Peptides against a protein of PDB entry 4JHK. Designs and how they scored, part 183

Target 1, 212 residues: chain A of PDB entry 4JHK
Amino acid sequence: EDYKIQSFDLETQKLLKTALKDPGSVDLEKVSSVIVDQSLKDQVFSREAGRICYTIVQAEAKQTNGSVFRRNLLNRLQQEFKAREETRKRSTQEWVCLVSFICNIFDYLKVNNMPMVALVHPVYDCLFRLAQSDALKNEEEVDCLVLQLHRIGDQLEKMNVQLMDELFNLLRDGFLLQEDLSSMGRLLLLEILEFRAGGWKLSDTAQKYYYS

## One batch from the design tools (peptide; made by RFdiffusion4, then SolubleMPNN)

Design b2_p29_7_s1 (from b2_p29_7, 20 letters changed)
Fold by OpenDDE base, seed 5:
Structure b2_p29_7_s1 (fold): chain B 212 residues (1-212), chain A 29 residues (1-29)
Amino acid sequence: as target 1 above (212 residues)
Amino acid sequence: SPIEEENRARAIPDFEKYSPIELKEFEAA
């Protein structure tokens, strides 16, 4: 299977490829660190990173029944999550990359095809932060919020519908009441409100309206 | 599977270490 790791130097690519096939032969802490670091810089890679992480987790489990990689990955994620407000203050780009990465890990890093319960609250916390007024005025953050809800909203709702209701109350209020939304931001909020209302899918009419 | 269950149990306490809500029941297991 092919993985999109061309953005790394050759040495790192080799490291990642080895981790994917023979995780026991590499420093899995280093591997996790490299993946997280790159995911915090590149939102496109962040999506791929989820898939890569899942593969490494599976490979290690099958090879040694170990979980060293996942442990290191989650520990690093927790560190970044804890510092998320400082990250947001420093760089909106890094912040949305962090959110994207956490959401992608939630999406891909499943056990017995079920989401990891431990990730539910961190994901919601990130999405709630994006739903605050100071974030909704930033189109980059709205883009991130809406993208994640499109990707994992249905899964996340199944984990905790009450939190999802609360989140969408904030989004509705933002759409209706907040004055400093960008035109695109407002459009995206409307779209995601309709998306959930439609059972986490777009009608043909909505698809045409927003994406024609 | 036993592997999946074991891995799940190992992962939860680590990630929840600094979360606002901790699943401490898994640490006792």
Scores: peptide ipSAE 0.027, ipTM 0.651, DockQ to the pose 0.079; fails the geometry check
Fold by OpenDDE base, seed 1:
Structure b2_p29_7_s1 (fold): chain B 212 residues (1-212), chain A 29 residues (1-29)
Amino acid sequence: as target 1 above (212 residues)
Amino acid sequence: SPIEEENRARAIPDFEKYSPIELKEFEAA
């Protein structure tokens, strides 16, 4: 299986490849740190990182019935989540990367084909933060919010429909009432409102309107 | 459900404690 790890140096690539196949032979704490660090810099890699993480978790489980990698990964994620407000104030780019990474871990790091329950509220907390007025005025944050809802919204709703209703109330209010949204931001909010209303599916007509 | 319980057991137990939303739910329960 091929993974998008060309952005790392050769030594790190070798480390990651070894972790994917023989996790017991490498420092899994180091591996987790490398993955998290890169995910906080590159939102595109963040999605790939979710897939990589799941593969390493499965490989370790099969090899040693262990969970050292997952433990280290989630511990680091917890630390970053705890510091999320400081991260947002320091760098919007790092903040949206963090949100993307958390959402991708939620999406890919499944247990028995189900999302990890412990990640549900942290994910919602991030999305609610993006839905606040001070965030909605930033197109980069709106892009992140809408992207995550497209990816995992249906799964999140299954976990807690009440929180999803509350979240979309904020998005509706933002669309209708907030004056300092960008044109694209407003368009994206409308699209995601219709996306959920349509059962987390975009109609052909809507697809043409918003993305053609 | 049994699957949900297993997921909770396999996760870091206190991860969600850093979420203000989660804390509110715990306080209300």
Scores: peptide ipSAE 0.023, ipTM 0.597, DockQ to the pose 0.086; fails the geometry check
Fold by OpenDDE base, seed 4:
Structure b2_p29_7_s1 (fold): chain B 212 residues (1-212), chain A 29 residues (1-29)
Amino acid sequence: as target 1 above (212 residues)
Amino acid sequence: SPIEEENRARAIPDFEKYSPIELKEFEAA
């Protein structure tokens, strides 16, 4: 299977390829750091990174029954999460990359075929931050919010429906009451509201309306 | 739609176990 790692230099690409196939032969802490660093810079890679991480986790588990990579990955994610407000202030791009990456890890990095419970609140916290008025006025943040909810909303709701209700209350209020939303932002909020109301799926009519 | 295609259902089996230390550390963030 091919992974989108062309953005790395050749040495790092080799490192990642080795980690994917023979994780016991590389410094998995370094690998995790490299993946997180790049995910914070490139949102496209951030999406792929979840899949890469899952593969490395599985490879290590099969090879040594270890979890060194996962532990280091989660520790780094925790550090970045704690600094999320500073990251947002510094760079909206890095912030949405961080959110995207955390959501992708939630989506791909399962334990016993279930989402990691430890990631539920961090994910919600990120989404709630994106749902605040100061974030909703930024189309880049709205794009991120709506994209993540499309990807993992149904899974996240199963983990905590109360938080999802609260989140969507904010989104509804933003859609209805906030005056400084962009036209696209407002459209995206409406779409995601309807998406959830439809059981996290779009009807044929809605799909045509929003994406024709 | 491209979004629906991107969000297609995936089978992601994982037989690993939770690490209590990992869980507590992240929840404390």
Scores: peptide ipSAE 0.027, ipTM 0.596, DockQ to the pose 0.043
Fold by OpenDDE base, seed 3:
Structure b2_p29_7_s1 (fold): chain B 212 residues (1-212), chain A 29 residues (1-29)
Amino acid sequence: as target 1 above (212 residues)
Amino acid sequence: SPIEEENRARAIPDFEKYSPIELKEFEAA
């Protein structure tokens, strides 16, 4: 399988490739740190990072029945999550990358083919933060929020429908009542409201209207 | 749900075993 890791230097690419094939022969703490660091800089890579992480976890489990990589990865995520407000204050870009990465890990890092329950509350906490008034006025944060809900909203709802209802109450209030939304932000909120109402599906006509 | 509870039983102990911060603290932060 091919992984998009061309953004790393050659030495790091070799490290990642080795981790994917022979995780027992590399420093998995270093590997996890490199992946997290890059994911905090590149939101597009965050999606790929999820796949990479899952593959390394599976490879290590098969090779040594170990979980060193997953442990280090989750420990780093825990650290970044705890510091999320400081990250948001420092850089909106890093903040949305963090949210994207956590959501992608939720999406890809399955436990016995099920989402990791331990990540449910952290994911919702991030999405609720993006749904606050001070975040909804920022188009970059709205883009992130809507993107994650498109990717994992249906899975999250299955884990906790009450939290999803509460989240969408905030989004509806934002759409209807908040005055300082951008035109695109308002449009995206409407789209995601309709997306959930339609069972997490969007018609071809609606897709063209909102994203073309 | 039973599936979610089983998943939690597998995931939380592993995380808490190796993390310097318990998962409950992580979720409450």
Scores: peptide ipSAE 0.022, ipTM 0.608, DockQ to the pose 0.065

Design b2_p29_7_s2 (from b2_p29_7, 18 letters changed)
Fold by OpenDDE base, seed 5:
Structure b2_p29_7_s2 (fold): chain B 212 residues (1-212), chain A 29 residues (1-29)
Amino acid sequence: as target 1 above (212 residues)
Amino acid sequence: SPIQKKNRELAVPDFEKYAPIELELFEKA
């Protein structure tokens, strides 16, 4: 498998490549930290990070039946999650990256073909935060929210349909009642509302309407 | 009408306790 790690310096690339193949030979705490740090800077990488993390977890499990990497990863993720409001205050970009990363870990780091139950509420908490009025006015946050719902909304709903209903009530209210949405933000909210209503897919007519 | 604000008070889960759980092999290309 090929992994997109060209954004790292050569030394770090080597570290990551080694972790992917021989995790027992590297400092897995450092590896986890590097991945999280980069994911907080690059939303595109955050998607790849999920896959990378899953691969390292599998490699370590296979090699030593260990879980050092996953433990460190989840610990760091928990720390970042706890500090999410401060992160949001400091940088919308970092906040959006954090949400993306958490969602991608949820998407990729599955146990017995199921998402990690421990991540369900944290993911929802992030999405609910993005669904608040102070976040919906920011197009960058709306974009993140809608993107994650497109990626993992159906999975999340299966884990807790009640929370999903509540979330979409907020999104509907935002669409209908909030006056300071950007035009694109409003369009994105409408699209995602229709997306879920259609069973987490768009009809041909809707596809044409939104994306032609 | 104002948008309903939701303040969910949920305890942060202990992510670490789930780290030892065995995962299935990654098969995505």
Scores: peptide ipSAE 0.024, ipTM 0.482, DockQ to the pose 0.252; fails the geometry check
Fold by OpenDDE base, seed 2:
Structure b2_p29_7_s2 (fold): chain B 212 residues (1-212), chain A 29 residues (1-29)
Amino acid sequence: as target 1 above (212 residues)
Amino acid sequence: SPIQKKNRELAVPDFEKYAPIELELFEKA
């Protein structure tokens, strides 16, 4: 299949496939809900979800010049974002899935081939939350933070370099000053610091150091 | 600690402030 949706039951798979081809024939609110719900449980799917969402948005625009799916998707995103602290308290896993999903939507759901401005600050807010001391001590949150910065850091920086500088100041301080980082967390922070410093890529030397 | 001093609590962005504009741009395109 062109899209990795095997984790859904057959009925839901059919729904998603129909949404991709003929969005006007399905309940797009239901489609958006299904995608969000699964993305909040599966960080791996959230990456694919971004691509799926973009395709549905494009299909609906082409078919009916509508934006029902995107509206429903963004409404749900806003709800989840507003409740992010409660989500974090309830489940670190769900929290990092939420962050991952928002970041992937930012990455894939382009408007006229441009990032949605509406998502810039929400994404940064999520990343700043992950950069707080209480989050940096949790390896799962550090993993998420570093992963998102690898995926969309360059795009985010283009949208707001000041916020990116501030974010990386926190990461630097965490790396240097915070005592209760895990060994892996500390390593990941160092890597991402180098990653940005290298223009959002790893040098051959760095590649060897971290991954050989 | 220096880290604590630099920790920030950012205001919660309101999607509704920006999303309608994005939607309008998309619909007009």
Scores: peptide ipSAE 0.025, ipTM 0.458, DockQ to the pose 0.392
Fold by OpenDDE base, seed 1:
Structure b2_p29_7_s2 (fold): chain B 212 residues (1-212), chain A 29 residues (1-29)
Amino acid sequence: as target 1 above (212 residues)
Amino acid sequence: SPIQKKNRELAVPDFEKYAPIELELFEKA
């Protein structure tokens, strides 16, 4: 199995590889911390992190029927989530990485192929924060919002359609009424509005309009 | 293993215990 862990030093790579195959032989708290730390720095890695985490969870379940890694991971995630407003104030980049990581964990850490219910509200909280006027004016935050909705929007809607309706009401209002959106931000909002309206897919006509 | 024993065994966190963000609705024209 190939995982994108080249950004880590050799010792950490070995730790991660061991966790993937023999989780009982490593400090799973340390493993979780390393994964979270890197995910908060690299939004691209955060998606890979979700896949890695899923694999470790499965490996531990098979090996010992345990869930120590998942508990440590979620504990750290909850700590970061709790401090999300402070993170946003400190660094937009770290904030969007945090959102991306939470969304990717939601996407990958499934039980019986179903999302963890406990993560639904936190994910929506993050997306709603990105949908506020002070966030919509920042293209980096809009990019993050739209990316997550493309990835997990349909799953989130299945978990709570009322919250999704409320979220998209905010996005619609932002698109129509907010004056300080960037041109790209406005375009992305329009695209995601159409994306959901089309059943979480783009029509051929829309594809041509936005991406040709 | 000794390493296993050192791993903290915590309960699964309940994210729902945290307060949701304060929402500021857009003023509709």
Scores: peptide ipSAE 0.067, ipTM 0.553, DockQ to the pose 0.047
Fold by OpenDDE base, seed 4:
Structure b2_p29_7_s2 (fold): chain B 212 residues (1-212), chain A 29 residues (1-29)
Amino acid sequence: as target 1 above (212 residues)
Amino acid sequence: SPIQKKNRELAVPDFEKYAPIELELFEKA
């Protein structure tokens, strides 16, 4: 199986490849840090990072029945989450990368084919932050919010429907009441409202309306 | 709006309250 790690230098690529096959032979703290660092810079990679992380977790579990990588990954993720407001103030791009990465970890890093319960609140907190008025006016943040809800919204709702209801109350209010939304931002909010209302899918008619 | 105000006043769970060891416990549960 091929992983998209071309953005790393050759030494780091070798490190990651080794971690994927023989995690016990590498510094798993370093591996986790490298993955998080790159995920904070490259939103495209953040999706692949989730898959890579899951593979390493499974490889370590199989090899040694250990969980060192997962522990280090989640520790680093917690540190980045703690600094999320500072990250957002410094760089919208890094902020949306962080959100994307957390959501991708939620999506891919499953235990017994179930999402990690411990990640539910952090994911919702990120999405709630994106749903605030100061974030909804930024199209890049709206793009991120809507993308994540398309990817993992149904899973999140299964974990906590009350929080999802509260989140979508914010999105509805933003769509209806906020004046400084971009045209695309408003369209995206409408689409995601309809997406959830339709059971996390779009009808053929709606699909044609939004994407044709 | 009243809904926005209410939602902002609701406490959002903090990821910081969980140490890595606690996260593992949640994962195993």
Scores: peptide ipSAE 0.024, ipTM 0.451, DockQ to the pose 0.230

Design b2_p29_7_s3 (from b2_p29_7, 18 letters changed)
Fold by OpenDDE base, seed 3:
Structure b2_p29_7_s3 (fold): chain B 212 residues (1-212), chain A 29 residues (1-29)
Amino acid sequence: as target 1 above (212 residues)
Amino acid sequence: SKIEEENRAKAIPDFEKYSEKELEEFEKA
C-alpha cells in the first residue's frame, strides 16, 4: 500500500515504513507521537494517518500480539481531547485538525470491524462544540463540521441516534436563526441538513453546495 | 533488541478488554 508520508524527513519516513512492516523493531511510542504531531498540523494528512494507524495496529498485533502503538496513540489522543478548548482558543486551525484527526481515527481504527465505542461520545462532543453559535460563525469550523459529518455521520448515527438528533437540532436552529453566518456557512449547513434527510446520501443540490 | 523486548512485554492477551480500560478517561471527559 502507498501512504502519503512525503511531508516527513527521510529518517522519519524510514521509521514509519519500518513501523508498518516490522513494528517490533522500532520505538512505537515515538512513531505514535510523530503521527499525532503531524495530524494536528495537517488535515489532509490526518485522514491518511487514520489508515496508517490501523495498519500499524494490525501489524503489531500479528507480530507480537502487542498494543504498544495503539495505547500510546490513544493516550495522546485523550490528552489532546481533554485540552480541546484551550487548543481552540489558541488556534482554530489546530482545533479543526484535532477534530479531523479524532474523526479519522474513529473512521479507520476499527475493533472487530466496528467503531471503537469509547470514541463515540468524544466525537459527538467535538461536533457539538462546532455546532455552537460561536463556532458556526467561523467558516473554517463549519467546513470541518460538515466534512466530518459527510465522512462518519452515518456511522455515528448508528451508534447513537439521539445525540445525532440533538446535534442536527442545533444545526437547524443555526441555519434558520443565526444572523452572523457567512453565505457559504449557511449553504453548508443547508447541505448537511439535506444530506442526513436523504439518508446520508447526496442530492444533486447538496452535492453542488458541498463541492462548489 | 531492547525495544523488541519492551514491546513484547507490553503485549496484551485480551485486546478488547484492555482497550476498554485504556479509553476509560474518554467517558469522563
Scores: peptide ipSAE 0.043, ipTM 0.574, DockQ to the pose 0.032; fails the geometry check
Fold by OpenDDE base, seed 1:
Structure b2_p29_7_s3 (fold): chain B 212 residues (1-212), chain A 29 residues (1-29)
Amino acid sequence: as target 1 above (212 residues)
Amino acid sequence: SKIEEENRAKAIPDFEKYSEKELEEFEKA
């Protein structure tokens, strides 16, 4: 498989490629740190990071029956999640990258072919934060929110319908009542409201936008 | 290699059960 790792230097690219195929021969703690660091800087990579992580986890399990990478990854992810408010205050870009990364880990890093239960509340907490009035006025945060809901909304709803209902109540209120939304932000909120109402099904055009 | 030996030493006999334990620890943190 081809992984989008061109943003790394050549040495790091080699490290990642080796981790994907022969994880026992590299420092998997270092690999996890590199992936998380880059995911916080590059939203495009953050989108692919979940797939990369899953592949490394599977490769390590098959090769050594180990879980060193996953353990280090989850530990780092927890640390970043705990510091999410500080991250948001420091950099909106890093904040939306963090949310994207957590959502992608949720999407790709399956356990027994199911989403990780431990990530359900953290993901919802991130999405609820994006649904607050101070975040909804920022188009970058709205775009992130809507993008994640398109990608994992159906899965999240299956895990906790009550939280999803509460989240969409906030989005509806934002759409209807908040005056300082951008035009695009308002359109995005309307679209996601309709998307859920339609059973989380995308048109071919929307599929390309959110998943390509 | 030294790295390979260290990684093998950290291998878990039952990957899925260990994963569940890690999930529990994540929730507690």
Scores: peptide ipSAE 0.040, ipTM 0.574, DockQ to the pose 0.031
Fold by OpenDDE base, seed 4:
Structure b2_p29_7_s3 (fold): chain B 212 residues (1-212), chain A 29 residues (1-29)
Amino acid sequence: as target 1 above (212 residues)
Amino acid sequence: SKIEEENRAKAIPDFEKYSEKELEEFEKA
């Protein structure tokens, strides 16, 4: 399989490729650190990172029945999650990358083809933070919120419909009542409200925006 | 190799169960 790792130097690319094929032969702590660091800087890579992580986890499990990579990955992710407010204050870009990464891990890092239950509340917590008025005024945060809901909203709802209802109440209130939304932000909120109302089905326009 | 030995030493028999346990602190945060 081809993975989008061209943003790394050649040495790091080799490290990642080796981790994908023979995880026991590399420093999996280093690999996890590299993936997390890059995912916090590059939202495009963040999505690919989920797939990469899943592959490495599967490879290590098959090769050694180990979980060194996943443990290091999730420990680092947990640290970043705990520091999410500081991250948001420092850099909106890093914050939305963090949210994207957590959501991508939720989406790709399945256990028995099921989402990790332990990630449900952390994901919702991130989305709820993005749904606060101080975040909704930032188009970058709204874009992140709506993108994640398009990707994993249906899965999240299956895990906890009550939290999803509460989240969408905030989004509705933001759409209807918040005055300092950007035009695009308002459109995105409307679109995601309609997306859920339509059973998590995309319009042609929305499909182009998120997947083209 | 040293790396392989370290990785093997850290291997966990019940990978899925361990992963869920490692994420327990997420639910507390």
Scores: peptide ipSAE 0.042, ipTM 0.558, DockQ to the pose 0.043; fails the geometry check
Fold by OpenDDE base, seed 2:
Structure b2_p29_7_s3 (fold): chain B 212 residues (1-212), chain A 29 residues (1-29)
Amino acid sequence: as target 1 above (212 residues)
Amino acid sequence: SKIEEENRAKAIPDFEKYSEKELEEFEKA
């Protein structure tokens, strides 16, 4: 399979490629660290990172019945999640990258083709944070929120419809009542409200916007 | 290789069960 890893130097690219094919021959802790670090800087990569992570997990399991990569990945992810408020205060960009990465891990890093149940609440916690008034006024956070809901909203709802209802109540209230939303932010909120109401089905236009 | 041996030594016999424990810790964060 071909992976979008051109943002890394050649040595790191080789490391990642080797991890995908022969995970036992590389330092999987280092691999996990590199992937997380890059995902916290690049939202585009974070999407690909989910797929890469899943492949490495499968490869290691098949080769050695090991879980070194996943363990290190999840430990690092947990640390970043715990520090999410500090991250948000420091950098909105890093915060939305963190949210994107967690959501993409939820989307791709499945166990027995099932979402990781333990990630449900953490993902919702991130999305609820983005749905607060202080976040909704920031277009970058709204964009992140809407993007994640487009990608994994249907899966999250299947895991917990009550939390999804609560989340969308906040989004509705933000759309209707919050005065300091940007024009684009308001449009994005309206779009996602309609998206869910339509059964999480993408239009051709939305498909191009979120996945091209 | 040394790295391969180290990685094998770190393999977990019950992968799914271990995953559940790790994820539980994550949820508590």
Scores: peptide ipSAE 0.042, ipTM 0.573, DockQ to the pose 0.031; fails the geometry check

